# Designs tried in a protein design run: peptides against a protein of PDB entry 4JHK. Part 113

Target 1, 212 residues: chain A of PDB entry 4JHK
Amino acid sequence: EDYKIQSFDLETQKLLKTALKDPGSVDLEKVSSVIVDQSLKDQVFSREAGRICYTIVQAEAKQTNGSVFRRNLLNRLQQEFKAREETRKRSTQEWVCLVSFICNIFDYLKVNNMPMVALVHPVYDCLFRLAQSDALKNEEEVDCLVLQLHRIGDQLEKMNVQLMDELFNLLRDGFLLQEDLSSMGRLLLLEILEFRAGGWKLSDTAQKYYYS

## One batch from the design tools (peptide; made by RFdiffusion4, then SolubleMPNN)

Design b2_p18_6_s4 (from b2_p18_6, 8 letters changed)
Fold by OpenDDE base, seed 5:
Structure b2_p18_6_s4 (fold): chain B 212 residues (1-212), chain A 18 residues (1-18)
Amino acid sequence: as target 1 above (212 residues)
Amino acid sequence: SEDEELEKLIQEDIDSMK
C-alpha cells in the first residue's frame, strides 16, 4: 500500500516507511511527533495521517505486541487539545488542522472496531467550539465543522446522541439567527442540517445542488 | 479534574488494545 508522504524530506520519508514495515527498528516517539507536527500544518495530510497511524499501531502490535507509538500519539494529542484556545487565537488555520487531526484519529484508531471512548468528549468539545457565534462567522471554521460532521457525524451520534442533538440545536440557531454568516457559511450549515436529517447521507439531488 | 479523567480514559483505551 502506498502512503502520501512526499511532503517530508527523504530522511523522514525513510523513517516513516520503516515505521510502517518494521516499527521496532525506529524511534516511535519521533515518528509520532513528526506525524502530529505535519498534521497541524496540513489539513490534507491529517486525513492520510489517520491511515498511517492505524497501520503503524497494527504493525507494532503484531511485531512486538507493543503500544509505544499509540501512547505517544495520544499523549501529544491530549496536549494539543488542552492548548486549543491558545492555538485558535494564534492561527485559525492551525486550529482547524488540530480539529481535523483529532477527528481523523477518532475515525481511524479503533478498539475492537469501535471508536476510542476517550476521544468522544474531546471531539465534541472541538465541534461545539466551532459552533459558537464567534467561530461560525469564519468560513474556514465552518468548512472544518461541516467536513468533520460529514466524515464522523454518524459515529459520534452513536456514541452520544444527546450531545449531537445539542450541537445541532446550536447549528440551527446559527443558521436562522446569526447575522454575520457568509453566504457560503450559511449554505454549508443548511447542508449539514439536511445531511443529518437524511440519516447522515446526501441524496444524489442534494449532492448536485450543493456541489455543482 | 477533567484533564485527569481524560488521561485515565486514554490509558484504559490503550490498555484494552494490548
Scores: peptide ipSAE 0.034, ipTM 0.677, DockQ to the pose 0.829
Fold by OpenDDE base, seed 2:
Parts: structure tokens; sequence; C-alpha cells
Structure b2_p18_6_s4 (fold): chain B 212 residues (1-212), chain A 18 residues (1-18)
């Protein structure tokens, strides 16, 4: 299986490939750090990062019955999450990358074929932050919010429907009441409202757009 | 605090996966 790791230098690519096949032979803390660092810079990679992380977790569990990678990954994720407001203040781009990363880890890193419960509130907290008025006026943040809800909204709702209802109340209010939304932002909010109302189901075209 | 609760939950999930 091929992984999209071309953005890394050759040495790091080798490290990641080794981690995927023989995790016991590499520094898994370093591997996790590299993945997180790149995910914070490249929102597109964050999707791939989820898949990579899941594979490494499975490989380590199978090879050594270990969980070093997962522990380091989640610890780093926790650190970044705690600093999310500072990240947002520093760089909107890094902030949306962080949200994307957290959401993609939620999407891929399953426990007994279920999302990790520990990630539910962090994900919701990020999405709620994106749903605040000061974030909704920024198209980049709206893009991120809507993208994540398309990808994991159905799963997230199954974990906590009450929080999802609260989140979408904010989105509805933003759509209806907020004056400084961009045209695209308003369209995106409408689309996501309809998306959930339709049972979180995408058309074939939309499916390719969000999951390609 | 929320951060403390999240830390606890993360640790619990990590432990459950061992």
Amino acid sequence: as target 1 above (212 residues)
Amino acid sequence: SEDEELEKLIQEDIDSMK
C-alpha cells in the first residue's frame, strides 16, 4: 500500500516506511512527532496522517504488542489541543491544520472498531470554536468546519447527539443572523445544514470531493 | 477542568488499548 509521504525528505520517508512495516526498529516517538509536525503544516496531509497512524498502531500492536506510537501521538495531540487558542491566534492556517489533524485521527484511530471516546470532546471543542462568530467570518475556518463535518459528522453524532444539536444550532444562527459571512461561507453553512438533515449522505460527486 | 478531564480520558483510552 502506498502512502502519500512525498512531502518529506528521503530520510524521513524511509523512517516512516520502516515504521509502517517494522515499527519496533525505529524511534516511534520521533515518528509520531514528524507526523504531527507535518500535519500542523499541511491540512491535506492530515488526512493521510490518520491512515498512516492507524497502520503504525496496528503494526506495533501486532509486532510487539506495544502502544508506544499511539501514546506519543495522543500525548502530542493533547499538547497541541491545549494550545489551540494560541495556535489560532498565531496562524489560522496552523489552527485549521490542527483541527483537521484531530478530526482525521478521530476518523482513523479506532478502538474496537469505534472512535476513541477521549477524542470526542476535543473534536467537538474544535468544531464549536470554528462555529463561533469570530471564526465563521473567516472563510478558511468555515471551510475547515464544513469539511470535517462532512468527513466525520455522522460518526461524531453517534458519539454525542446532544453536542451535535448544539453545534448545529450555532451554525444555523450563523447562517441566518451573522452579517459578515462571505458568500461562500454562507453557502457552505447552508450545505452542511442540509447535509445533516439529509442523514449525512453525500452524492457520488460530493463523496469524491471530500474523500479523494 | 476540561483539560484535566481530557487528559484522564486520553489515558483511559490508551490504557484500554494495551
Scores: peptide ipSAE 0.036, ipTM 0.685, DockQ to the pose 0.688
Fold by OpenDDE base, seed 4:
Structure b2_p18_6_s4 (fold): chain B 212 residues (1-212), chain A 18 residues (1-18)
Amino acid sequence: as target 1 above (212 residues)
Amino acid sequence: SEDEELEKLIQEDIDSMK
């Protein structure tokens, strides 16, 4: 199994590789911090981060029956979530990376093969923020919103269909009523509206694109 | 508060994963 960690320096790569196989031999708080920091800078890595985190959690559980990594990870995630408005103000790029990371953790880090209940509302809160008028006018935020809904929308709906209905009401209104959407933004909103209406089903080609 | 509720839920999930 290969993990995409080329964005890190060699020393950090070694640290991560060791954490994946022998988590008891490394500082797992440091590992969690490194993963979160990089995920906030690189949206592509944020996808891989979910898989890495899951593997480390499983490895630590098996090796020491511990949960140090998971606890540190979730605590850091909560801190970043609480500061999300300030992050958005400071950097749209960091904001969409944060949303992407939270969504990917939701997708990969499961309990008994079920999403963590604690992450449901934070994920929805992020998506609702992206669905506000001031965010919909920014194509980068629309890209993020649509991407996450493609990846985890079906799972989120199963957790709370009422919130999903409310979210898509906002998206519909944005599509129909908001005047300062980009052409691509409008297309993306239309596509995601149709995607849900079609039962969250993707073609093989589309599936490969969104989960590559 | 929402923050307190989130903290409790996180802890519950962490405990359930042990």
Scores: peptide ipSAE 0.031, ipTM 0.651, DockQ to the pose 0.839
Fold by OpenDDE base, seed 1:
Structure b2_p18_6_s4 (fold): chain B 212 residues (1-212), chain A 18 residues (1-18)
Amino acid sequence: as target 1 above (212 residues)
Amino acid sequence: SEDEELEKLIQEDIDSMK
């Protein structure tokens, strides 16, 4: 498989490639740190990072029956999540990268083909934060919110429909009542409201937009 | 606390993946 890791230096690229094929021969703590660091800088990479992480987890399990990479990855994720308010205060870009990262990890790392229970509330907490009035006025945060809901909303709802209902109540109120939304933000909120109402089913055109 | 519960759940999920 091909992975988009051209943003890393050559040494790091080699490290990642080795981790994908022979995880027992590299420092998996270092690998996890590199992936998380880059994911917090590049939201586009965050999606690829989820796939990379899944592959490394599977490779390590098969090779050594180990879980060093997954442990380090999740520990780092937890640390970043705990500091999410400070991150948002410091940089909106880093904040949306963090949200993207945690959502993508939720999407790709499964336990017996099921989402990790430990990540359900953290994901919802992030999405609820994005659904607050001070965040909805920022198009970058709305973009992130809607993108994640398109990608993992159906899975999240299966884990906790009550939280999803509460979240969408906020989104509906934002769409109807909040005056300082951007035009695109308002359109995105309407679209995601209708998307859920339609059973989380994407049209062909929408699928191309979010998954191309 | 919420953080402690999260740590516990993460560990449980990690263990379940073995």
Scores: peptide ipSAE 0.033, ipTM 0.668, DockQ to the pose 0.848

Design b2_p18_7_s1 (from b2_p18_7, 5 letters changed)
Fold by OpenDDE base, seed 3:
Structure b2_p18_7_s1 (fold): chain B 212 residues (1-212), chain A 18 residues (1-18)
Amino acid sequence: as target 1 above (212 residues)
Amino acid sequence: SELDELIEQDIKAFEEAS
């Protein structure tokens, strides 16, 4: 498989590649820290980190029947989640990267082909935060919100339709009532409202209209 | 699978930390 790790320096890329192939030969705590740190800095990587993490988890399980990497990963993820408001205050970019990373982990780390139940509420908490008025006026946060809903919205709804309904009520209100939305932000909200209304599907024409 | 069981244990730990 081709992993998008070009944003790392060559030494770190080597470390990650070794972890993917022979996890027992590297410090998996360090690897997990590196992945989380980079996910907070690079949005392109943050959206792909889950796939890399899943592969390392599988490799470690097969090699040593261990879970050192996953344990450290989830512990660090929880720490970052708890500090999410401080992260948002410090850097909008890091905040949206954190949300993307959490959503990506949700998307790729499955248990018996089912989403991690423990991540459902944390993911919704992040999305609800992005749906608040102070976040909806920020195009970067709206873009993040809409992107995650495109990727995992259908899965999240299956886990808790009540929360999804509540979330989209906020989005509809934002679209209709909030005065300081950017033109792009308003278009993105409309698009995602239509996306869900269409069963988490969009026509090619509609997709082109909103993203061209 | 055994991997799924290990994941479940970590999930439990994650929930407790939340």
Scores: peptide ipSAE 0.029, ipTM 0.639, DockQ to the pose 0.082
Fold by OpenDDE base, seed 4:
Structure b2_p18_7_s1 (fold): chain B 212 residues (1-212), chain A 18 residues (1-18)
Amino acid sequence: as target 1 above (212 residues)
Amino acid sequence: SELDELIEQDIKAFEEAS
């Protein structure tokens, strides 16, 4: 499989490629740090990062029965999560990248084909933060919120339907009552409300209508 | 913390399944 790592310098690319094939030969703490750092700067990479992380985890497990990479990754993720409000204050872009990364890790790093329970509440906390009035007025945050719900909403609901109901109550209120939503933000909220109501699926035509 | 404990549990589960 090919991994999209062209955004890294050649030395780092080599490091990542080696980690994917022979994780025991590299500093896995450094690898995890590099992946997290880049994911905090590039939202598009965040999704690819999830896939890369899963592959490294599997490779290390097979090679040494170790979990050094996963532990370092999750520890770093926890640190960033705890500092999420400070990150948001510093940079909206980094904040939405953080949310995207956490959601993608939730999506890709499965245990026995199930999401890690430890990440359920942190993911919801991030989404609830994006659903607050001060965040809904920012189109970049709305984009992130809606994107994550499209990607992992069905999985999250299976883990905790009560929290999902509460989240969507906020989104509905935002759609109906928030006065300073952008036109696109309002459309995105409507779309995601309909998306869940339709069983977490929309036609390709409908998706293109809202995201074109 | 609760999160640390939950993460540790998931890590152990993963290791046992690997």
Scores: peptide ipSAE 0.035, ipTM 0.657, DockQ to the pose 0.862
Fold by OpenDDE base, seed 1:
Structure b2_p18_7_s1 (fold): chain B 212 residues (1-212), chain A 18 residues (1-18)
Amino acid sequence: as target 1 above (212 residues)
Amino acid sequence: SELDELIEQDIKAFEEAS
């Protein structure tokens, strides 16, 4: 398979490629750190990172029946999650990258074909933070929120429908009541409200209206 | 922490399923 790792230096690319094929021969803690660091800088990469992480996890399980990579990855993820408010204050870009990364890990690293239960509340916590008034006024945060809900909203709802209802109550109120939303932000909120109402899919009419 | 324990449980479940 082809993985988008061109943004890394050659040495790191080699490290990642080796981890994908022969995880037992590399420092998997270092690999996890590299992936997380880059994911915090590049939101586009964070999606690719999820796929890479899944592949490494499967490769290590098959090769050595180990879980060193997954353990280190989740430990680092937890550290970043705990520091999320500081990250948001420092850089909105890093914050939305963090949210994107957490959501992508939730999406890709399934256990017994189910999402990891331990990540459910952390993901919702991030989405609820994005749904606060101070975040909804920032289009970058709204973009992130809506993107994640498009990707994993249906899965999250299956894990906890009550939290999803509460989240969408906030989004509805933001759409209807918050005055300092951008035009695009308001449009995105409306779209995601309709998306969920339609069973986490867009009708042909809605697809044309919003994206065509 | 509770989160750590839950993560560990998921990791163990993954190992058993793999």
Scores: peptide ipSAE 0.036, ipTM 0.669, DockQ to the pose 0.904
Fold by OpenDDE base, seed 5:
Structure b2_p18_7_s1 (fold): chain B 212 residues (1-212), chain A 18 residues (1-18)
Amino acid sequence: as target 1 above (212 residues)
Amino acid sequence: SELDELIEQDIKAFEEAS
């Protein structure tokens, strides 16, 4: 498999490539830190990061029956999640990258092909925060919210339908009642409301838009 | 699987720390 790691310097690229093939020969704490740091800066990479993380987890388990990488990854993720309000205040861009990363980890790191239960509430907490009035007025946050719901909304709903209903009540209210939404933000809210109502199914056009 | 068992252990640790 080919992994998109061209954004890193050559030394870090070598580190990541080695981690993917021979995780026992590298500092997996450092590897996890590098991946998280880059994911907080680049929302596009965060999607690739999920795939990379999954591969490293499998490689380490097969090679040494170890879980050093996953442990460090989850610990760092927890730290960033706890500090999410500070991150949002500092930088909207970093905040939406954090949400994207958490959602991508939820999507890729599974147990028996099922999502990690421990990440369900943290993911919902992030999405509920994006659904608040002060966030809905920011197109970048709305874009992030809608993108994540397109990617993992069906999985999240299966984990907790009640929370999803509550979330979409907020989105409906935002669409109908909030006056300071951008034109694109309002369109995105309408689209995601209809997307769920349609059973979380993407058209060919929508798939290209969100996953190309 | 063994991998799933390891993940479950880490999940429990994550939940306890949260």
Scores: peptide ipSAE 0.027, ipTM 0.635, DockQ to the pose 0.083

Design b2_p18_7_s2 (from b2_p18_7, 7 letters changed)
Fold by OpenDDE base, seed 4:
Order: C-alpha cells, then structure tokens, then sequence
Structure b2_p18_7_s2 (fold): chain B 212 residues (1-212), chain A 18 residues (1-18)
C-alpha cells in the first residue's frame, strides 16, 4: 500500500514506514505523537492519518498482540480534545484540524468493523461546537462542519439519532435565523440539511470531492 | 464539563478494555 507521508522529513517517513510494517521495532509513542502533531497542522493529512493509524494498530496487534500505539493515540487525542476551546481561541485552523482528525479517526479506526463507541460523544461534541452561532459565522468552521457530516454523518446518526436531530435543529436555526453567515456558509448549511434529508446519499462525483 | 467527564470515562474504559 502507498501512504501519503510526503509532508514529513525523510527520517520521519522512514519511522512511519517501519511502524506500518514492523511496529515492534519503533517507539510507538513517538509515532503517535508525530501523526497527531502533523494532523493538527494539515487538515488534508488528517484523512490519511486515519488510514495510517488503522494499519499500525492492526500490525501491532498481529505482531505482538499489543495496543501501545492505539493507547498512546487515544490518550493524545483526549488531551487535545480537552483543550479544544483553548485551541480554537489560539487558531481556527488548528481547531478545524483537530475536529477533522478526530472525525477521521472515528471513520477509519474501527473495532470489529464498528466505530469506537468511546469516540461517538467526542465527535458530536466537536460538531455541536461548530454549530454554535459564534462558529457558524466563520466560514472555515462551517466548511469543516459540513465536510465532516458528509464523511461520517450517516455513521454518527446510526450511533445516536437523537443527537443528530438536535445538531440539525441547530443547523436549521442557523440557516434560517443567523444574519452574519457568509453567502457560502449559508449555502453549505442548506446543502447539508438537504443531504441528510436525502438519506446521506452522495453522487459518485460528490464522493470524489469529499473522499479523494 | 459533565459531558467532558463522561467522554473521559468512555475513552478510559475503551483503553482499559484494549
């Protein structure tokens, strides 16, 4: 398999490649930290990070029956999640990267082909934060919110339909009542409202846009 | 805050079960 890790220096690339094939030979705490750090800087990488993380988890399980990487990953994720408001205040870009990363981990890091239940509420909490009025006025946050709902909304709804209903009530109210939305923000909210109403179905072209 | 605590417990529970 080919992994998109060109954003790292050569030494780190080697580290990641080794972790993917022989996780027992590297410091998996360091590997997890590197992946999280980069995911907080690069929203595009966050999707690839999910796939990489899943592969490392599987490789470690097979090689040593261990879960050191996953443990370190989730611990770091928890730390970043707890500090999310401070991150948002410091940098909108870092905040949306954090949300993207959490959502991508939810999407890719499955257990028995099912989402990790422990991540359901953290993901919803992030999305609810993006659905608040102070966030909806920022187009970058709206972009993030809509993107994540396109990617994992159907899965999240299956885990908790009540929370999804509440979330979309906020989005509807934002669309209808909030006056300081950008034109694009308003269009995105309308689109995602219709997307869910249509059963979370994307065309092949739309799928490529969100998943390529 | 209460929600954050529940989230923490869920994550910890998952890690311990791994």
Amino acid sequence: as target 1 above (212 residues)
Amino acid sequence: SELDELIDKDIEEFIKSS
Scores: peptide ipSAE 0.027, ipTM 0.647, DockQ to the pose 0.198
Fold by OpenDDE base, seed 2:
Structure b2_p18_7_s2 (fold): chain B 212 residues (1-212), chain A 18 residues (1-18)
Amino acid sequence: as target 1 above (212 residues)
Amino acid sequence: SELDELIDKDIEEFIKSS
């Protein structure tokens, strides 16, 4: 199976490939750090990162019965999450990458074939932050919000429908009442409102856009 | 599964550290 790791230098690519196949032979703390660092810089990779992380978790568990990678990954994720407001102030791009990464980890790291319960509130916290007025006026943040809801909204709702209702109340109010939305932002909010109302189902065209 | 048990431990740790 191929993983999209072309953005890394050759040495790091080798490290990641080794981690995927023989995790016991590499520094898994370093691997987790590399993945998180790159995910905070590249939103496209952030999507791939979830798949990579899940594979490494399974490989380590199978090979050594270890959980070094997962522990380090979650610890780093928690650190970044706690610092999310500072990250947002420093760089909108890094902020949306962080949100994307957290959402993608939620999407791919399953426990008993279910999303990690521990990530439910952190994910919602991020999405609620994106749903605030000061964020909704920024198209980059709206793009991120809508993208994540397309990808994991159905799963999140199953975990906590009350929070989802509250979130979409904010989105509805933003769509209807906020004056400084961009044209595209307004369209995106409308689309996501309709998307949920339709049961989180995408057309074939939309499916390719969000999941390819 | 064995993997799930390991993940559960990490999740518990994550929650406690939050």
Scores: peptide ipSAE 0.026, ipTM 0.650, DockQ to the pose 0.082
Fold by OpenDDE base, seed 5:
Structure b2_p18_7_s2 (fold): chain B 212 residues (1-212), chain A 18 residues (1-18)
Amino acid sequence: as target 1 above (212 residues)
Amino acid sequence: SELDELIDKDIEEFIKSS
C-alpha cells in the first residue's frame, strides 16, 4: 500500500517506510515525533497520518507485541492538547491542524474496530472550543469544525449523544444569533446543522451544491 | 486541571491494556 509521504526528505521517507514494514528496526519515538510535527503544519497530511499511525501500531503489535509507537504518539498528543489555548493564540493555522490531527487519530486509531474512549472528551473539548463565539467569527475555525463533524460526527454521537446535543445547541445559536459571522461561515453552520438532521448524510443535491 | 488529569489516566489505562 502507498502512503503520501513525499513532503518529507528522503531520509525521513525511508524511516517512515521502514517503520511501516519493520517497526522493530527503527526509533519509533523519532517516527512518532516526525509524524506529529508534520501533522501540526499540514492539515492534509494529518488525515494520512492517521492511516500511517494505525498501520505502524498494527505492525509493531504483530512483530514484537509492542506498543512503543502508540505510547509516544499518545503522550505527544496529550501534551499538545494541554497547550491548545496557547497554540490557538499563537496561530489559528496550527490550532486547526491540532484539532484535525486529534480527530483523525480518533478516526483511524481504533481498538477492535472501536474508537478510543480516552479521546472522546478531548475531541469534544476541541469542537466545543471551535463553537465558541470568538472562534465562530473565524472562517478557518468554522471550516475545521464542520470538516471534523463531517468525518467523525456520527461516531462521536454514538459515544455521547448528550454532548453532541449540547454542541449543536451552540452551533444553532451561533447561526441564528451571532452577528459577526462571515457569509461562508454562516453557510457552513447551516450545512452542518442539516447534515446531522439528515442522519449524518448529505443528499445528492447538497453534495452537488457544496462539493461539485 | 482535573479534566486533564482524567484524560491522562484514560490514556495510561489504554496503553496498559493494549
Scores: peptide ipSAE 0.028, ipTM 0.636, DockQ to the pose 0.248; fails the geometry check
Fold by OpenDDE base, seed 1:
Structure b2_p18_7_s2 (fold): chain B 212 residues (1-212), chain A 18 residues (1-18)
Amino acid sequence: as target 1 above (212 residues)
Amino acid sequence: SELDELIDKDIEEFIKSS
């Protein structure tokens, strides 16, 4: 399989490639740190990071029956999650990268082909934060919110429909009542409201927009 | 805060049980 890791230097690329094929021969704590660091800088990479992480987890489990990588990954993720408000205050870009990363880990890092229960509330917490009035006025945060809901909303709802209902109540109120939304933000909120109402089914147009 | 603690516990339990 090919992975998009050209943004890293050559040494790091070699490290990642080795981790994917022979995880027992590398420092998996370092590998996890590198992946998280890059994911916090590049939201586009976050999607690839989830896939990479899953592959490394499976490779280590198969090779040594170990879980060093996953442990370090989740520990780092937990640390970043705890500091999410400070991150948001410091940089909206880093904040949306963090949310994207958490959501992508949720999407890819499954246990027994099921979503990781431990990540359900952290993901919802991030999405609820994005659904607050002070966040909805920022198009970058709305973009992130809607993108994640398109990608993992159906899975999240299956895990907790009550939280999803509460979240979408906020989104509906934002769409109807909040005056300082951008035009695009308002359109995105309407689209995601209709998307859920339609059973989380993507139109051809939406598919192209979110997964081009 | 309480929610954060529960999340931490869930993650820790996951790591131990995996």
Scores: peptide ipSAE 0.028, ipTM 0.643, DockQ to the pose 0.216

Design b2_p18_7_s3 (from b2_p18_7 with D1S E9K L13E E16K)
Fold by OpenDDE base, seed 1:
Structure b2_p18_7_s3 (fold): chain B 212 residues (1-212), chain A 18 residues (1-18)
Amino acid sequence: as target 1 above (212 residues)
Amino acid sequence: SELDELIEKDIAEFEKSS
């Protein structure tokens, strides 16, 4: 299986490759730290990171019946989540990377083929923060919000429909009432409102309108 | 914390199903 890890130095690439195949032979705390650090810098990588993490978790479980990597990963994730407001103040880019990473971990690291319950509220907390008026005026944050809802919205709704309803009330109000939205931001909010209304998929009409 | 406990619970369930 091919993994996109070219952004790392050669030593780190070797570490990651070894972790994917023989996790018992490497420092899995270090591996988790490297993955989280890079995910906080590169939002595109965060999707790949989720896949990598899943593979390492499965490999360690199979090899040693261990969970060292997963434990360290989730501990670091919790630390970053707790510091999310400070991160947002420091760097919008790092903040949206953090949200993307949390959402991708939610998406990939399932237990008994179900999302981890412990991550449901943290994910919603991040999305609710992105749905506040001070965030909706920032196109980068709107992009992140809409992207995550496209990826995991259906799963999140199954976990807690009440929170999803509340979230979309904020998005609807933002779309209708907030004056300082960018044109693209407003378009994205409309799209995601229709996306959910259509059962977390775009209708043929909507697909044509937005993408053709 | 409650979150820590929930995470550990999920990890334990994962280990059982592996």
Scores: peptide ipSAE 0.028, ipTM 0.629, DockQ to the pose 0.878
Fold by OpenDDE base, seed 2:
Structure b2_p18_7_s3 (fold): chain B 212 residues (1-212), chain A 18 residues (1-18)
Amino acid sequence: as target 1 above (212 residues)
Amino acid sequence: SELDELIEKDIAEFEKSS
């Protein structure tokens, strides 16, 4: 298995590689912090981070039947989630990275082969925030919103269809009524509305864009 | 299982702090 961790320095890469193979030999609190920190800076890595986290969780469980990494990861995630409004005010990029990371953890970090119920509301809260008028006018936030819905929308809907309906009511209203959307933002909203209406299924071209 | 119990504990803690 190969993991995309080239953005880290060599020492940190070694730490992560060791965590993936022999989690009992490293400081898993530090590992979790490193992963979260990098995910808040790099949206591309945030996608990979989900897979990495799942692998470490599985490795620790198999090796020691421990859950130190997962516990620390979730605790840090909760801290960042609580501070999400401050993060958004400080940096749109960091905010978008945070949302991406939470969504990717939801996507990859399964419990008994199911999404973690504890992450459902946090994910929806983030997506609802992105669906507010002040966020929809920012193309970077719209990009994030649409990307996450493409990746995990079907799973989220299965967890809570009522929240998904409410979310898409906001998106529809934004598409139809909000005047300060960019042209691309409006197109993205239309596309995601149609995507859900079509049963959350992508064309080959769209799949390449969102999952490559 | 022990693992399931640990996971549930972590989930409960996350939900409590959310």
Scores: peptide ipSAE 0.026, ipTM 0.654, DockQ to the pose 0.083
Fold by OpenDDE base, seed 5:
Structure b2_p18_7_s3 (fold): chain B 212 residues (1-212), chain A 18 residues (1-18)
Amino acid sequence: as target 1 above (212 residues)
Amino acid sequence: SELDELIEKDIAEFEKSS
């Protein structure tokens, strides 16, 4: 498989390539660190990061029956999650990258082909934060919220339908009642409300927009 | 299995810190 790691320097690229094939021969703490760091800067990479992480986890399990990489990854993820309000205050871009990364890890890093239960509440917490009035007025945060719901909304709902109902109540209220939404933000909220109502199914055009 | 136990431990640690 080809992995999109061109944004890294050559030394780091070699490190990642080796981790994907022979994880026992590299420092997996360092590998997890560089993946998280880059994911916090590049939202596009965060999607690829989920796939990379899954591959490394599988490779390590097969090679040594170990979980060193996953442990380091989850520990770092938890640290970033705890500091999410500070991150949001410092940089909206870093905040939405963090949310995107957490959601992508939820999507790709499955256990026995099932979503990791431990990530359900952290994901919802991030989405609820994006659904608050002070976040809905920022188009970048609305873009992130809607994108994640398109990608993993159906999976999240299966894990906890009550939280999803509560989340969409906030989105409906934002759409109907909040005055300082951007025009695009309002359209995106309407679209995601209709998307869920339609059973989380993407049209061909929407598929291209969100997954190209 | 050993892998399942390690996964459970990692998940438990994550939830504890959340």
Scores: peptide ipSAE 0.029, ipTM 0.652, DockQ to the pose 0.082
Fold by OpenDDE base, seed 4:
Formats: structure tokens, C-alpha cells, sequence
Structure b2_p18_7_s3 (fold): chain B 212 residues (1-212), chain A 18 residues (1-18)
């Protein structure tokens, strides 16, 4: 299976490839740090990062029955999450990358084929932050919010329908009441409102757009 | 923290299933 790691230098690519096949032979803390750092810079990579992380977790479990990588990954993720407001102030781009990464980890890093319960509230917290008025006026943040809801909204709702209802109340209010939404932002909010109302079902075309 | 505990719980569950 091929992984999209062309954004890294050759040495780091080798490190990642080795981690995927022989995790016991590399510094898994370093690997986790590299993946998180890149995911905070490249929102597209954050999607691939989820797959990579899952594969490394599985490989380590099989090879050494260890969980060093997963532990380091989640610890770093928690640190970034705690600092999310500062990140948002510093860089909207880094903030949306962080949200994207957390959501992708939620999507890919399953336990017994189920989402990690520990990530449910952090994910919702991020999405609620994106649903605030000061974020909805920024098209980049709206793009991120809508993208994540398309990818993991159905899973999140299954974990906590009350929070999802509250979130979508904010989105509806934003759509109807907020004055400084961009035209595209308003369209995206409408689309996601309808998407949930339709049972979180994607067309084949939409599926390709959001998951490829 | 609560999050730390939940993470550890999930990790433990994962290890049992591995």
C-alpha cells in the first residue's frame, strides 16, 4: 500500500517507511512528532496521516505488543488541543490543520473498530469553536468545519446526539442570523444543514470529493 | 486529567484486542 509522504525529505520518508514496516527499529516518539508537525502545516496530509498512524499502531502491536507510538501521538495531540486558542490566534491555517488532524485521527485510529471515546469531546470542542460567530466569518474555518462534518459527522452523532443537535443549532443560527458570512460560507452552511437532515448520506460524487 | 484517563482506558482496550 502506498502512502503519500512526498512532502517530507528523503531521510524522513525513509524513517516513516521503516516505521510502517518495522516500528521497533525506529524512534517512535520522533516519528509521531514528525507526523504531527507536518499535519499542522498541511491539511491534505492530515488525512493521509490518519492512515499512516493507524498502520504504525497496528504494526507495533503485532511486532512488540507495544503502544509507544499511539501513546506519544495522543499525548502530542492533547498538547496541541490544549493550546488550540493560541494556535488560532497565531495562524488560522495551523488551527484548521489541527482540527483536521484531530478529526482524521478520530476517523482512522479506531479501537475495536470503534472511535476512541477520549477523542469525542475534543473533536466536538473544536467543531463548536469553528461554529462561533468569530470563526464563521472566516471562510477557511467554515471550509474546515463543513469538511470535518462531512467526514465524521455521522460517527460523532452516534457518540453524542445531544452535542450534535447543539452544534447544528449554532450552524443554523449562523446561516440565518450572522451578517458577515461570505457567500460561499453561507452556501456551505446550508449544504451541511441539509446533509445532516438527509441522514449524512453522500452521493458518489460527493464521496469522492471529500474522501479522496 | 479526565482526558488522560480516557486515553489510557482506550489504549488498554486496544492492547487487549491486539
Amino acid sequence: as target 1 above (212 residues)
Amino acid sequence: SELDELIEKDIAEFEKSS
Scores: peptide ipSAE 0.027, ipTM 0.625, DockQ to the pose 0.905

